# Peptides against a protein of PDB entry 5TUV: the designs that were tried, part 159

Target 1, 107 residues: chain A of PDB entry 5TUV
Amino acid sequence: KEVIDRLRYLKAEIEDLELKERELDQQKLWLQQSIKNVMDDSINNRFSYVTHEDICNCFNGDTLLAIQAPSGTQLEVPIPEMGQNGQKKYQINLKSHSGPIHVLLIN
Target 2, 107 residues: chain B of PDB entry 5TUV
Amino acid sequence: AQECQNLEVERQRRLERIKQKQSQLQELILQQIAFKNLVQRNRHAEQQASRPPPPNSVIHLPFIIVNTSKKTVIDCSISNDKFEYLFNFDNTFEIHDDIEVLKRMGM

## One batch from the design tools (peptide; made by RFdiffusion4, then SolubleMPNN)

Design b2_p24_5_s4 (from b2_p24_5 with T1M T8V V9Y E13T K16E T23V)
Fold by OpenDDE base, seed 5:
Formats: C-alpha cells, structure tokens, sequence
Structure b2_p24_5_s4 (fold): chain B 107 residues (1-107), chain C 107 residues (1-107), chain A 24 residues (1-24)
C-alpha cells in the first residue's frame, strides 16, 4: 500500500534528521568553546573592549549603563510587579562567582 | 493513516529545529568574526596612540548595556565584594548584550 | 524580547544572546 511506503520513507527521513540535529548540537558546542578560547587568549583579552564613544554611537537619547562582569555571571530580570507603594518594580539582579562587577555610567 | 500524519508533523518539527540551529551556528561564526575585528581595531588604535586607553574609559567584555529614560531613577545595592548587584528602576529599561553592541558598531 | 516571565541569563556565553525589554 502507498501508505506503508510513505511510512517507511518518513521514518527513514526522521532518522536522518535526528543525526543531523545531533551533528549541529556538537558543532555548536565546538564553536562555543572555540570562541571562548579566542576570547581567553591573553592578547585578545587585552584588547577585548569597547569605548564610551562606541556605546554612544550605538544608542541615543537615554541613560546608558554599562555593566561589565566576569563570564558566568548570572543575570536575573524578574517580571515587573507592583510594589507595596503601588509602583512597579523594575529590577536587575546580578551575581558573580569569580570576580567583581563594574558599572559605568555612559551618559 | 493517522500514523503517517503524526510522522509528518514530527518531521516538520525537526526540520524547523534544524533550521534554527543552523541559524544559531551562523550567528556564532559572525560573533567570532566581530570579536576578532574588535581586537584588531583596538590593537591598531593603541599602536597609533602609543598608549592604552584610560582604564575607566573602556568597557571590557563581557558586558551588558542597560538603556533607560533620562528621567529614570536608578538605585543600586552592592555587596561588599562587588560580586552581587541589585538594580532598581522606577521605569522600564532595555538590556543589550555585547554582541548586539558589536553588531551595531559594524564589527 | 519582552520580559513576560522571570528570566535568568549567563553573561559571556557565546550563542546565548541577552536582549530584553521591560514594559509597563
């Protein structure tokens, strides 16, 4: 029956897609590690920065905070909720485990 | 058959995931290129200036940019070791990571 | 991305973008 043939075809294709997806997952991990290695290189790390001018050129009209933190720092942004005073709470929580966090006011 | 339809749905789901993962890999490649371009720019700039930039004039990766209104009041609580930060805003804000900044810079 | 739920991100992880917006 045509349905049987279609089923066989679909099952075979899905199997191939599973293999492809696993391949992509591995490639992602490899590339992520590659990027980390490049960034951790002593020379690259020395020059891995942007300037105030760079930031100002990317944004306009508002207050800009630059928050630098070690890789692995956890960033938490809760859902804005009403506080006891009736004002919504807009929050950012940062937790580093490997070094201090630095904050710069750009404008 | 119902089984055939189920497999076709699964096939399509996997195809979409694969497409997304392929896109993510492309983005990673672009991120790596952007970072290398940033490093090259900074190395060249420091060579021309014959000096590094002032320490507090640059933002080292990784970082995030918080963009909020000029009228926004920002309160910050900091741990003694500066490993933990709590930011409170009285208005909405946007967060952009360093990769977004590099993109906007044309790296 | 609009914040519609509590989110936790890790800085410095390639391929994990952080782009958020809180809204009224």
Amino acid sequence: as target 1 above (107 residues)
Amino acid sequence: as target 2 above (107 residues)
Amino acid sequence: MIVTENVVYTLGTPGEPINLKTVD
Scores: peptide ipSAE 0.576, ipTM 0.914, DockQ to the pose 0.904
Fold by OpenDDE base, seed 1:
Structure b2_p24_5_s4 (fold): chain B 107 residues (1-107), chain C 107 residues (1-107), chain A 24 residues (1-24)
Amino acid sequence: as target 1 above (107 residues)
Amino acid sequence: as target 2 above (107 residues)
Amino acid sequence: MIVTENVVYTLGTPGEPINLKTVD
């Protein structure tokens, strides 16, 4: 009886948790869309930028590349593998489908 | 007993996922706030300067930052339309997105 | 995140952070 009751309780709780998880999933989608709408607003888009100084304040001591690309641009980073010359290859592949990519050397 | 244990494991699994999703939602809210703060800052700055910044002096969202050693040799291949970029590094690198930058900026 | 496998990300997707590090 106790085991049966425990099973029923656990099953009911899991069902409630499933509902909660679905709710959170929907909220995530809603928030993501909300953010997109805010960022795509003409006025907000006009002012959606950072400066070289901003970046330099966040990082120091190394070479910094800023790569600006349209939303939806694909970023691929393959596993570093040995090249035919015996040196490991560290690569970044970028592919945009809606506009040009712009690269800035910050530091 | 074994069935109870299985359900308890499932319960705990779902609880952890819910916790993670709640955290992700909080981060999304913070991202939206940070973006709005960025826009407000830039609008005010441009008003004070009475003009927009030069085009190559700012980095528009979305963007990523690549951080590597000053000793790292970087080669870049670009398509004719600038829609595709291939970066080759002779050493390790780090990538940070614009959200991370906004966080570090204190937005 | 340490790159231990080939990864593909999409820029400009809220809630999907990109934070990567290649290692020796």
Scores: peptide ipSAE 0.572, ipTM 0.913, DockQ to the pose 0.916; fails the geometry check
Fold by OpenDDE base, seed 2:
Structure b2_p24_5_s4 (fold): chain B 107 residues (1-107), chain C 107 residues (1-107), chain A 24 residues (1-24)
Amino acid sequence: as target 1 above (107 residues)
Amino acid sequence: as target 2 above (107 residues)
Amino acid sequence: MIVTENVVYTLGTPGEPINLKTVD
């Protein structure tokens, strides 16, 4: 039956796609690790920065805060909700576990 | 048949996930290239200047950029060890990571 | 990305972009 043949074909193709997806997942992990290794290199780490000018060239017209924190720092942004005083609360929570956080006002 | 249709939907779902993962891998490759270009730029610049930039004049990776209106009132609560930050805004804001900045810089 | 739920990100993780905006 044509339907049965189609089912078998689809199942076989899905199996191949599963293999492809797993391959991509592994490639992502390897690439992520590669990037981490490059960034953690002592020489690269020394030069892994941008300037105020760089930031200003990327953004304009607003207040810009640059927040530098150690890798692994947790960033939490809650849903804006109405506060007790009738003002919506827009918040950013940062928690570092390995070093201090540094904030720069760009403009 | 219903089963055939279900498998076709599943097939399409997997194809879309694979496409997305392929795109993500490409982005990771570009991120690594951008980072290496950044390091090269900074190394060259410091060589020409014969000195490193002042500590407070640069933003080290990783970082985020917070963009908000000039009229936005920003309050910041900081822990004693500067490991924890709470930012309160009276208006909306945007957050962009360092990778986005590198893209905008053309790295 | 529009913040429609509480989100938690980790800085310094390649492949996990942070691009957020809050809205009224």
Scores: peptide ipSAE 0.572, ipTM 0.911, DockQ to the pose 0.904
Fold by OpenDDE base, seed 3:
Structure b2_p24_5_s4 (fold): chain B 107 residues (1-107), chain C 107 residues (1-107), chain A 24 residues (1-24)
Amino acid sequence: as target 1 above (107 residues)
Amino acid sequence: as target 2 above (107 residues)
Amino acid sequence: MIVTENVVYTLGTPGEPINLKTVD
């Protein structure tokens, strides 16, 4: 009796949790779209940038490349593999479909 | 009962997943706030300077930051239209997105 | 995130962070 009641309770709770999870998934999608709309606004887009100083203040001691690309650009980072010469290859592949990619050396 | 234990495990799994989704939503909200703060900062700065920053002095969103050792040799192959980039590094690197930068900036 | 598999990201998608590193 006690076990049966516990099972019933757990099943009902799990069902409620499943609904909550789906609700959160929908909220995520709507929030993502909201953010996109804000960022795509002409006025906001005009001022959506950081400076060299901003980047330098965030990082130090290394070579920093800033790569700006249109939204939707694909970034691929393969697993490092041994090259023909025995040296590991570390690569970044970028592919844009809507505009050019711009690279800046920060330091 | 075994079934009860199984359901309790499932309940806990779902609770953790929901917690993660809730955290992701909070992060999205913070991203939106950070972006708005960035826009406000830049609008104010340009108003004070009475001009926009030089084109090559800023990095427009979206962007990524590649961080690697100063000793790292970087080779880059670029398509004619600059829609495709291939970076080769002779050593390890890190990639950070624009949101991470905004966080580090305190936006 | 440490790159342990080939990864593909899309820039400009809110809520999908791109923070990774390669290792020796």
Scores: peptide ipSAE 0.579, ipTM 0.913, DockQ to the pose 0.900

Design b2_p24_6_s1 (from b2_p24_6, 11 letters changed)
Fold by OpenDDE base, seed 1:
Structure b2_p24_6_s1 (fold): chain B 107 residues (1-107), chain C 107 residues (1-107), chain A 24 residues (1-24)
Amino acid sequence: as target 1 above (107 residues)
Amino acid sequence: as target 2 above (107 residues)
Amino acid sequence: MEVPKISESLLKGLSPGIKYKKVE
């Protein structure tokens, strides 16, 4: 009887947790849409940028490339493999479907 | 009983997923706040300067930052319409998204 | 420096901008 009671309790709790998880999923979807709307606003979009100084303050010493691309651009980073020359290939592949990609050398 | 143990494992699994989703929601909220702060900063800065920044002096969202050694040789292949980019590095690199940059900026 | 470890699922969930894909 103890086992039966425990089973019933666990099943009920799991059901409650399922509801909670669905609630969180919905909230995430809502918030993502909210962020999109805020970023797509004409005024916000006009001022949605960072400066070279901003980037330099975030990083130090190394070569920094800034790659600006439209939302939805595909970024691929393949696992490094040995090339025909015996050297590992380190690559970044970018593919945009809605506009040009812009690259800036920061330092 | 084995059935109780199975349900307890499932319960714990769901609890952990819920915790992760709650954390993700919090991060999204912070991202939206950071973006709004960025916009406000830039609007104020342009008002004080009485002009927009030069086009190539800023990086518009969305963007990524690629960080690599100054010794790293970077080759870039670009499509005619600039919709596709292939970067080749002779050494390792790091990628940081705009969200992380905004965090580092203290937005 | 190291090759970045990208969690595609997490990035898709957190970023509405550029879509990240790690190709194996």
Scores: peptide ipSAE 0.036, ipTM 0.857, DockQ to the pose 0.542
Fold by OpenDDE base, seed 2:
Structure b2_p24_6_s1 (fold): chain B 107 residues (1-107), chain C 107 residues (1-107), chain A 24 residues (1-24)
Amino acid sequence: as target 1 above (107 residues)
Amino acid sequence: as target 2 above (107 residues)
Amino acid sequence: MEVPKISESLLKGLSPGIKYKKVE
């Protein structure tokens, strides 16, 4: 029956797609590791920075804070909710495990 | 048949996920290239200046940029070891990662 | 200005440095 044949075809295709998806997942992991290795290289790490001018050229008009933190630092941004005083809470939580966090006011 | 329709939906779902993952991989490649370009730029700049930039004049990766109104009141609570930060804003803010900054810089 | 809606899954995929998490 045509339906049975279609089912077989679809199942086979889905299996191929599953394989492709797993391949992409692995490629992502490898690429992420590659990026990490490049960034952790002593020479590259020494020069892995941007200037205040760079930031100012990317953004305008508002207060800009630059927060530099070690790799692996956890950033949490809660969904804004009403506080006890009736004001919405806008928060950023940072937790580093490997070193201090540095904050710079850009403008 | 209903089963056939279900598999067709699943097929389409997987195709879309694959497309998204392919796009993400491309972005990661571009990120790596951008980082290498940044390093090259900074190396050249320091060679020309014959000195490294002052420590507080640059922002080392990884970092984030927080953008908020100039009228926004920002309160920051810091742990003694500076490993934990809590930022409180009385208004909305935007967060941009270093990757986006590099993109905006044209790296 | 609105607080951006950030997908944790997307951020994890793009950021090898800082780990982003939206707390719901």
Scores: peptide ipSAE 0.035, ipTM 0.854, DockQ to the pose 0.543
Fold by OpenDDE base, seed 3:
Structure b2_p24_6_s1 (fold): chain B 107 residues (1-107), chain C 107 residues (1-107), chain A 24 residues (1-24)
Amino acid sequence: as target 1 above (107 residues)
Amino acid sequence: as target 2 above (107 residues)
Amino acid sequence: MEVPKISESLLKGLSPGIKYKKVE
């Protein structure tokens, strides 16, 4: 009797949790769509940028590259492996499908 | 009973997922706020200057920042149409997305 | 400085357009 009652209780609680999880999934979807709409707005898009100063204030003393690429661009970072000269290869591969990629040296 | 234990494990799994989804939702909200703040800042700045910034002085979203040592040698291969980029580094590097940059900017 | 781990959850955020992939 106690086991049966415990099972019933757990099943009911799991059902409630399932409802909560679905609610969160829906909220996430709506928020993602909202963000997209805000970013795609013509006025917001016009002002969606950062400056060289902004970047320099975020990072110290290193070489900084800013890479602007269209939405949908593929970024690949292979796991470093030994190269021909016995050095590990550190690489970044970028492939755009909708427009050119722009690179700026910040400092 | 074993069945009770299985359901308790499932319950705990769902609770953890819900917690993670709540955190992710909060992050999305903060991202949207940060973007709106960025837009407002730039609009105000351009109004004060009575002109837009020079095209090559700003980095438009979406973008990434690559950070590496000043001593790192960087080789870049670019396709003719600038749709494909291959970067080779002789040492390690860090990649930061625009979301993280906005966070560091205090947006 | 190591390459940071890619979080798929973050990719679906503010700039979902860029697709990140770590290739072995």
Scores: peptide ipSAE 0.042, ipTM 0.857, DockQ to the pose 0.493
Fold by OpenDDE base, seed 5:
Structure b2_p24_6_s1 (fold): chain B 107 residues (1-107), chain C 107 residues (1-107), chain A 24 residues (1-24)
Amino acid sequence: as target 1 above (107 residues)
Amino acid sequence: as target 2 above (107 residues)
Amino acid sequence: MEVPKISESLLKGLSPGIKYKKVE
């Protein structure tokens, strides 16, 4: 009896959790759409930038590259492999399908 | 019973997923707020300056930041249309997205 | 040498337009 009751309880709880998870998924979708709408707004888009100073304030002591790429750009970072000279290859591959990629050297 | 144990495991898995999704939603909200704050800052700054910033002085979203040692040699191969970039580094690097930058900026 | 520090958690949220793929 106890086992049967526990099973019933667990099944009911799991069903409730499934509903909750679906609700959260829907909320995420709506929020993502909201963010997209905000970013795509003409005024917001006009002012959606950071400055060199902003970046420099966030990082120090390094060479900083800022890479601006269109939405949908593919970013690939292969696992470092040994090159022909025996040195590990550290790479970044970028592929855009909608527009050019822009690179800035910050420091 | 084994069935009871299986359901308990599933229950726990679902609870963890729900918790993670709730956290992700909260982060998205904060990111949206940060973006709006960025836009407001920039609008105000341009109003005060009565001019937009120079084109090459700002980084438009979306972007990533690549930081590496000052000693790192960076080679870049670019396609004709600038849709494809291949970066080669002779040393390790770090990548940071615009979300992290906005967080570091305190937006 | 240390492997570049990158996480799949990057690019989630505000700028989902950039798709990250770690190639193993």
Scores: peptide ipSAE 0.034, ipTM 0.858, DockQ to the pose 0.668

Design b2_p24_6_s3 (from b2_p24_6, 12 letters changed)
Fold by OpenDDE base, seed 2:
Structure b2_p24_6_s3 (fold): chain B 107 residues (1-107), chain C 107 residues (1-107), chain A 24 residues (1-24)
Amino acid sequence: as target 1 above (107 residues)
Amino acid sequence: as target 2 above (107 residues)
Amino acid sequence: TEIPKISESLLKGLSLGIKYKKVT
């Protein structure tokens, strides 16, 4: 009896949670699209940049590479594995589909 | 009962996912605000300077920042069309996206 | 650390520009 009632209660709650989760998923999609629209606006796009100073202020004195790439560019960082020469391989793979990638050395 | 326990686990799982999705939405909102603030800053700066910044002096979004030791040897191979990049490092590194940079900038 | 550090926003797929794909 109590078990049956608890089951019914839990099932009903889970159904409500499913609805809430779907709502959040939709909200995320809308918000993502909104951000894309704002960023793709010609005026906003023109001013969508940071300076070298901005970057230097955010990070300490190690080597800093800035890699500019088109939206949708895929970044892969494989788990470092031991290479044939006995050294771990640290790699970054970038694949753009819409335009060239630009690399800047900051410091 | 076992079924009750299973549903309680499912309930908890869904609650956690909902919490995570709510957090992600908040982050997206902050991203949009930060971007708008960045654009406003740059527009104002260029108006005061009466000119746009030199093309190679700024980093346009989207971008990532790679941070590594000054002693790290970096090798880069690129495709002819510059759509594919392979970076090889002899040591570890950190990658930060434009979102994190804007946060660090206080945007 | 020996493993490259990736920003949480990239890891969580919150970046709308450059997209991180975990290679396992």
Scores: peptide ipSAE 0.603, ipTM 0.915, DockQ to the pose 0.816
Fold by OpenDDE base, seed 3:
Structure b2_p24_6_s3 (fold): chain B 107 residues (1-107), chain C 107 residues (1-107), chain A 24 residues (1-24)
Amino acid sequence: as target 1 above (107 residues)
Amino acid sequence: as target 2 above (107 residues)
Amino acid sequence: TEIPKISESLLKGLSLGIKYKKVT
């Protein structure tokens, strides 16, 4: 009887958790769409940028490369492996679908 | 007994997912706030300067920042279809998205 | 560290623009 009672309790709790998870999923989708709408607004889009100074203030002492790409661009960073010449290959692969990619050297 | 154990495992899995989703929602809220603050800052700055910044002086969202040693050699190649970019480095690097940059900027 | 470091927001797929895909 104790096991049966525990089973009933667990099943009821799992059902409640399932509802909670679905609510969170819906909230996430709503918020994501809200952010997209804000970013796509003509005025907001016009001012959606950072400056070279902003980037330099965030990072110091290194080479900084800024890569601007359209939304939906895919970024891949393979695990470094030995190349044909015995040198490790460090790579970044970018695939855009909706526009050009722009590269800027900050410093 | 075995069913009870299985349900307890399932309950724990759902609890962890819910926790992760709640954290993601908080991050999205912060992203939206940061973006709005960025737009407000830039609007005010351009009003003070009475002109927009030069086109190549700013980095439009979305973007990523690649941080690497000043000694790192960087090569970039573009695919024939102009949609793929391949960056080769002779050493390791760090990648930071626009979200992290806005956080570091205090937005 | 020899492995490139990726921001947590990219790793977790929180970025709305550029999307990170893990390559194994």
Scores: peptide ipSAE 0.605, ipTM 0.917, DockQ to the pose 0.818
Fold by OpenDDE base, seed 1:
Structure b2_p24_6_s3 (fold): chain B 107 residues (1-107), chain C 107 residues (1-107), chain A 24 residues (1-24)
Amino acid sequence: as target 1 above (107 residues)
Amino acid sequence: as target 2 above (107 residues)
Amino acid sequence: TEIPKISESLLKGLSLGIKYKKVT
């Protein structure tokens, strides 16, 4: 009896949680689209940038590269493995499908 | 009893997913706010200066920042259309996206 | 010799434009 009641309770709760999860999924999709719309607005897009000073204020003491790329650009960072010369390979792969990539040395 | 335990595990799994999704949603909201604040800042700055910033003085979104040691040797291979980039490092590095930068900027 | 560090937002796929693809 107690087990049956617990099972029924758990099933009902899981159903409620499923509804909540779906709600959150929809909200996420909506918000993602909203952000895209805001960023794609001509005026907003014109002013969607940071300065070298901004970056330098966020980071210090190292070499900083800024890589600007179109939305949807794919970033791959392979797990470092031993190369032919026995040295680990540290790599970044970038692939854009819609436009050129720009690289700037900040400091 | 075993079925009850299975459902309890499932319930807990769903609760954790919901928590993660709620956190992601909050992050997206903050991203949108940060972006709007960035745009407002830049619009005001350009109005005060009565001119746009020089082209190479700013980094347009979206972007990533690569942070590595000053001693790190960086090699870059670029496709003819600049749609593909391969970076090779002789040491490790860090990658920070525009979202993290905006957070660090206090946007 | 450490594994490169990637921002959490990239790892979670929350970045505004650039998308991180995990390489197995």
Scores: peptide ipSAE 0.606, ipTM 0.918, DockQ to the pose 0.817
Fold by OpenDDE base, seed 4:
Structure b2_p24_6_s3 (fold): chain B 107 residues (1-107), chain C 107 residues (1-107), chain A 24 residues (1-24)
Amino acid sequence: as target 1 above (107 residues)
Amino acid sequence: as target 2 above (107 residues)
Amino acid sequence: TEIPKISESLLKGLSLGIKYKKVT
């Protein structure tokens, strides 16, 4: 019947989709590694920066902090909740495991 | 049949995951291109200036940009080794990573 | 007043450098 045919079709398609998904997963891993290799290259690393002007051109009107941190640094931004003093807590937590964090005031 | 319906759901779930993964791959490719363009720009700029930029005038990747009101009070607690930072704000803020900045720069 | 805005790339874990950890 039509149902049986549909089942066969769906099973075959799902199998193909499984293969496609695994392929994409592998491609992602390879691409991520490629990007890391490019960024870690000595020449590229030397020139892997933006200027204050770049940042100011991207943003305006407010206080801008630039926080440079090593790769792998953990960033946590808790959902604002009422603190002990009755005001909302707006926080940024940064934890590095491989080097110091550097903060720059842009404007 | 229930089995047919279950397979249809699974098929759709897999298709959606594949679509998401394809999008992620495209973003990664764009990141790599943007980074290479950044490096090329900086190399050319330093050649024209015949010197590297001042050390405190640039922000090395990876970084994040914190954007908040000029009226926002910011408190920062730093560990002794500068590996851990805690920022406290009395108001909300925005965080933009280096990827977004490169996009805004047109890289 | 409002929830801090985080870049989509951080939220999606596409950033290869600094990693956003969702806290609940």
Scores: peptide ipSAE 0.601, ipTM 0.918, DockQ to the pose 0.822

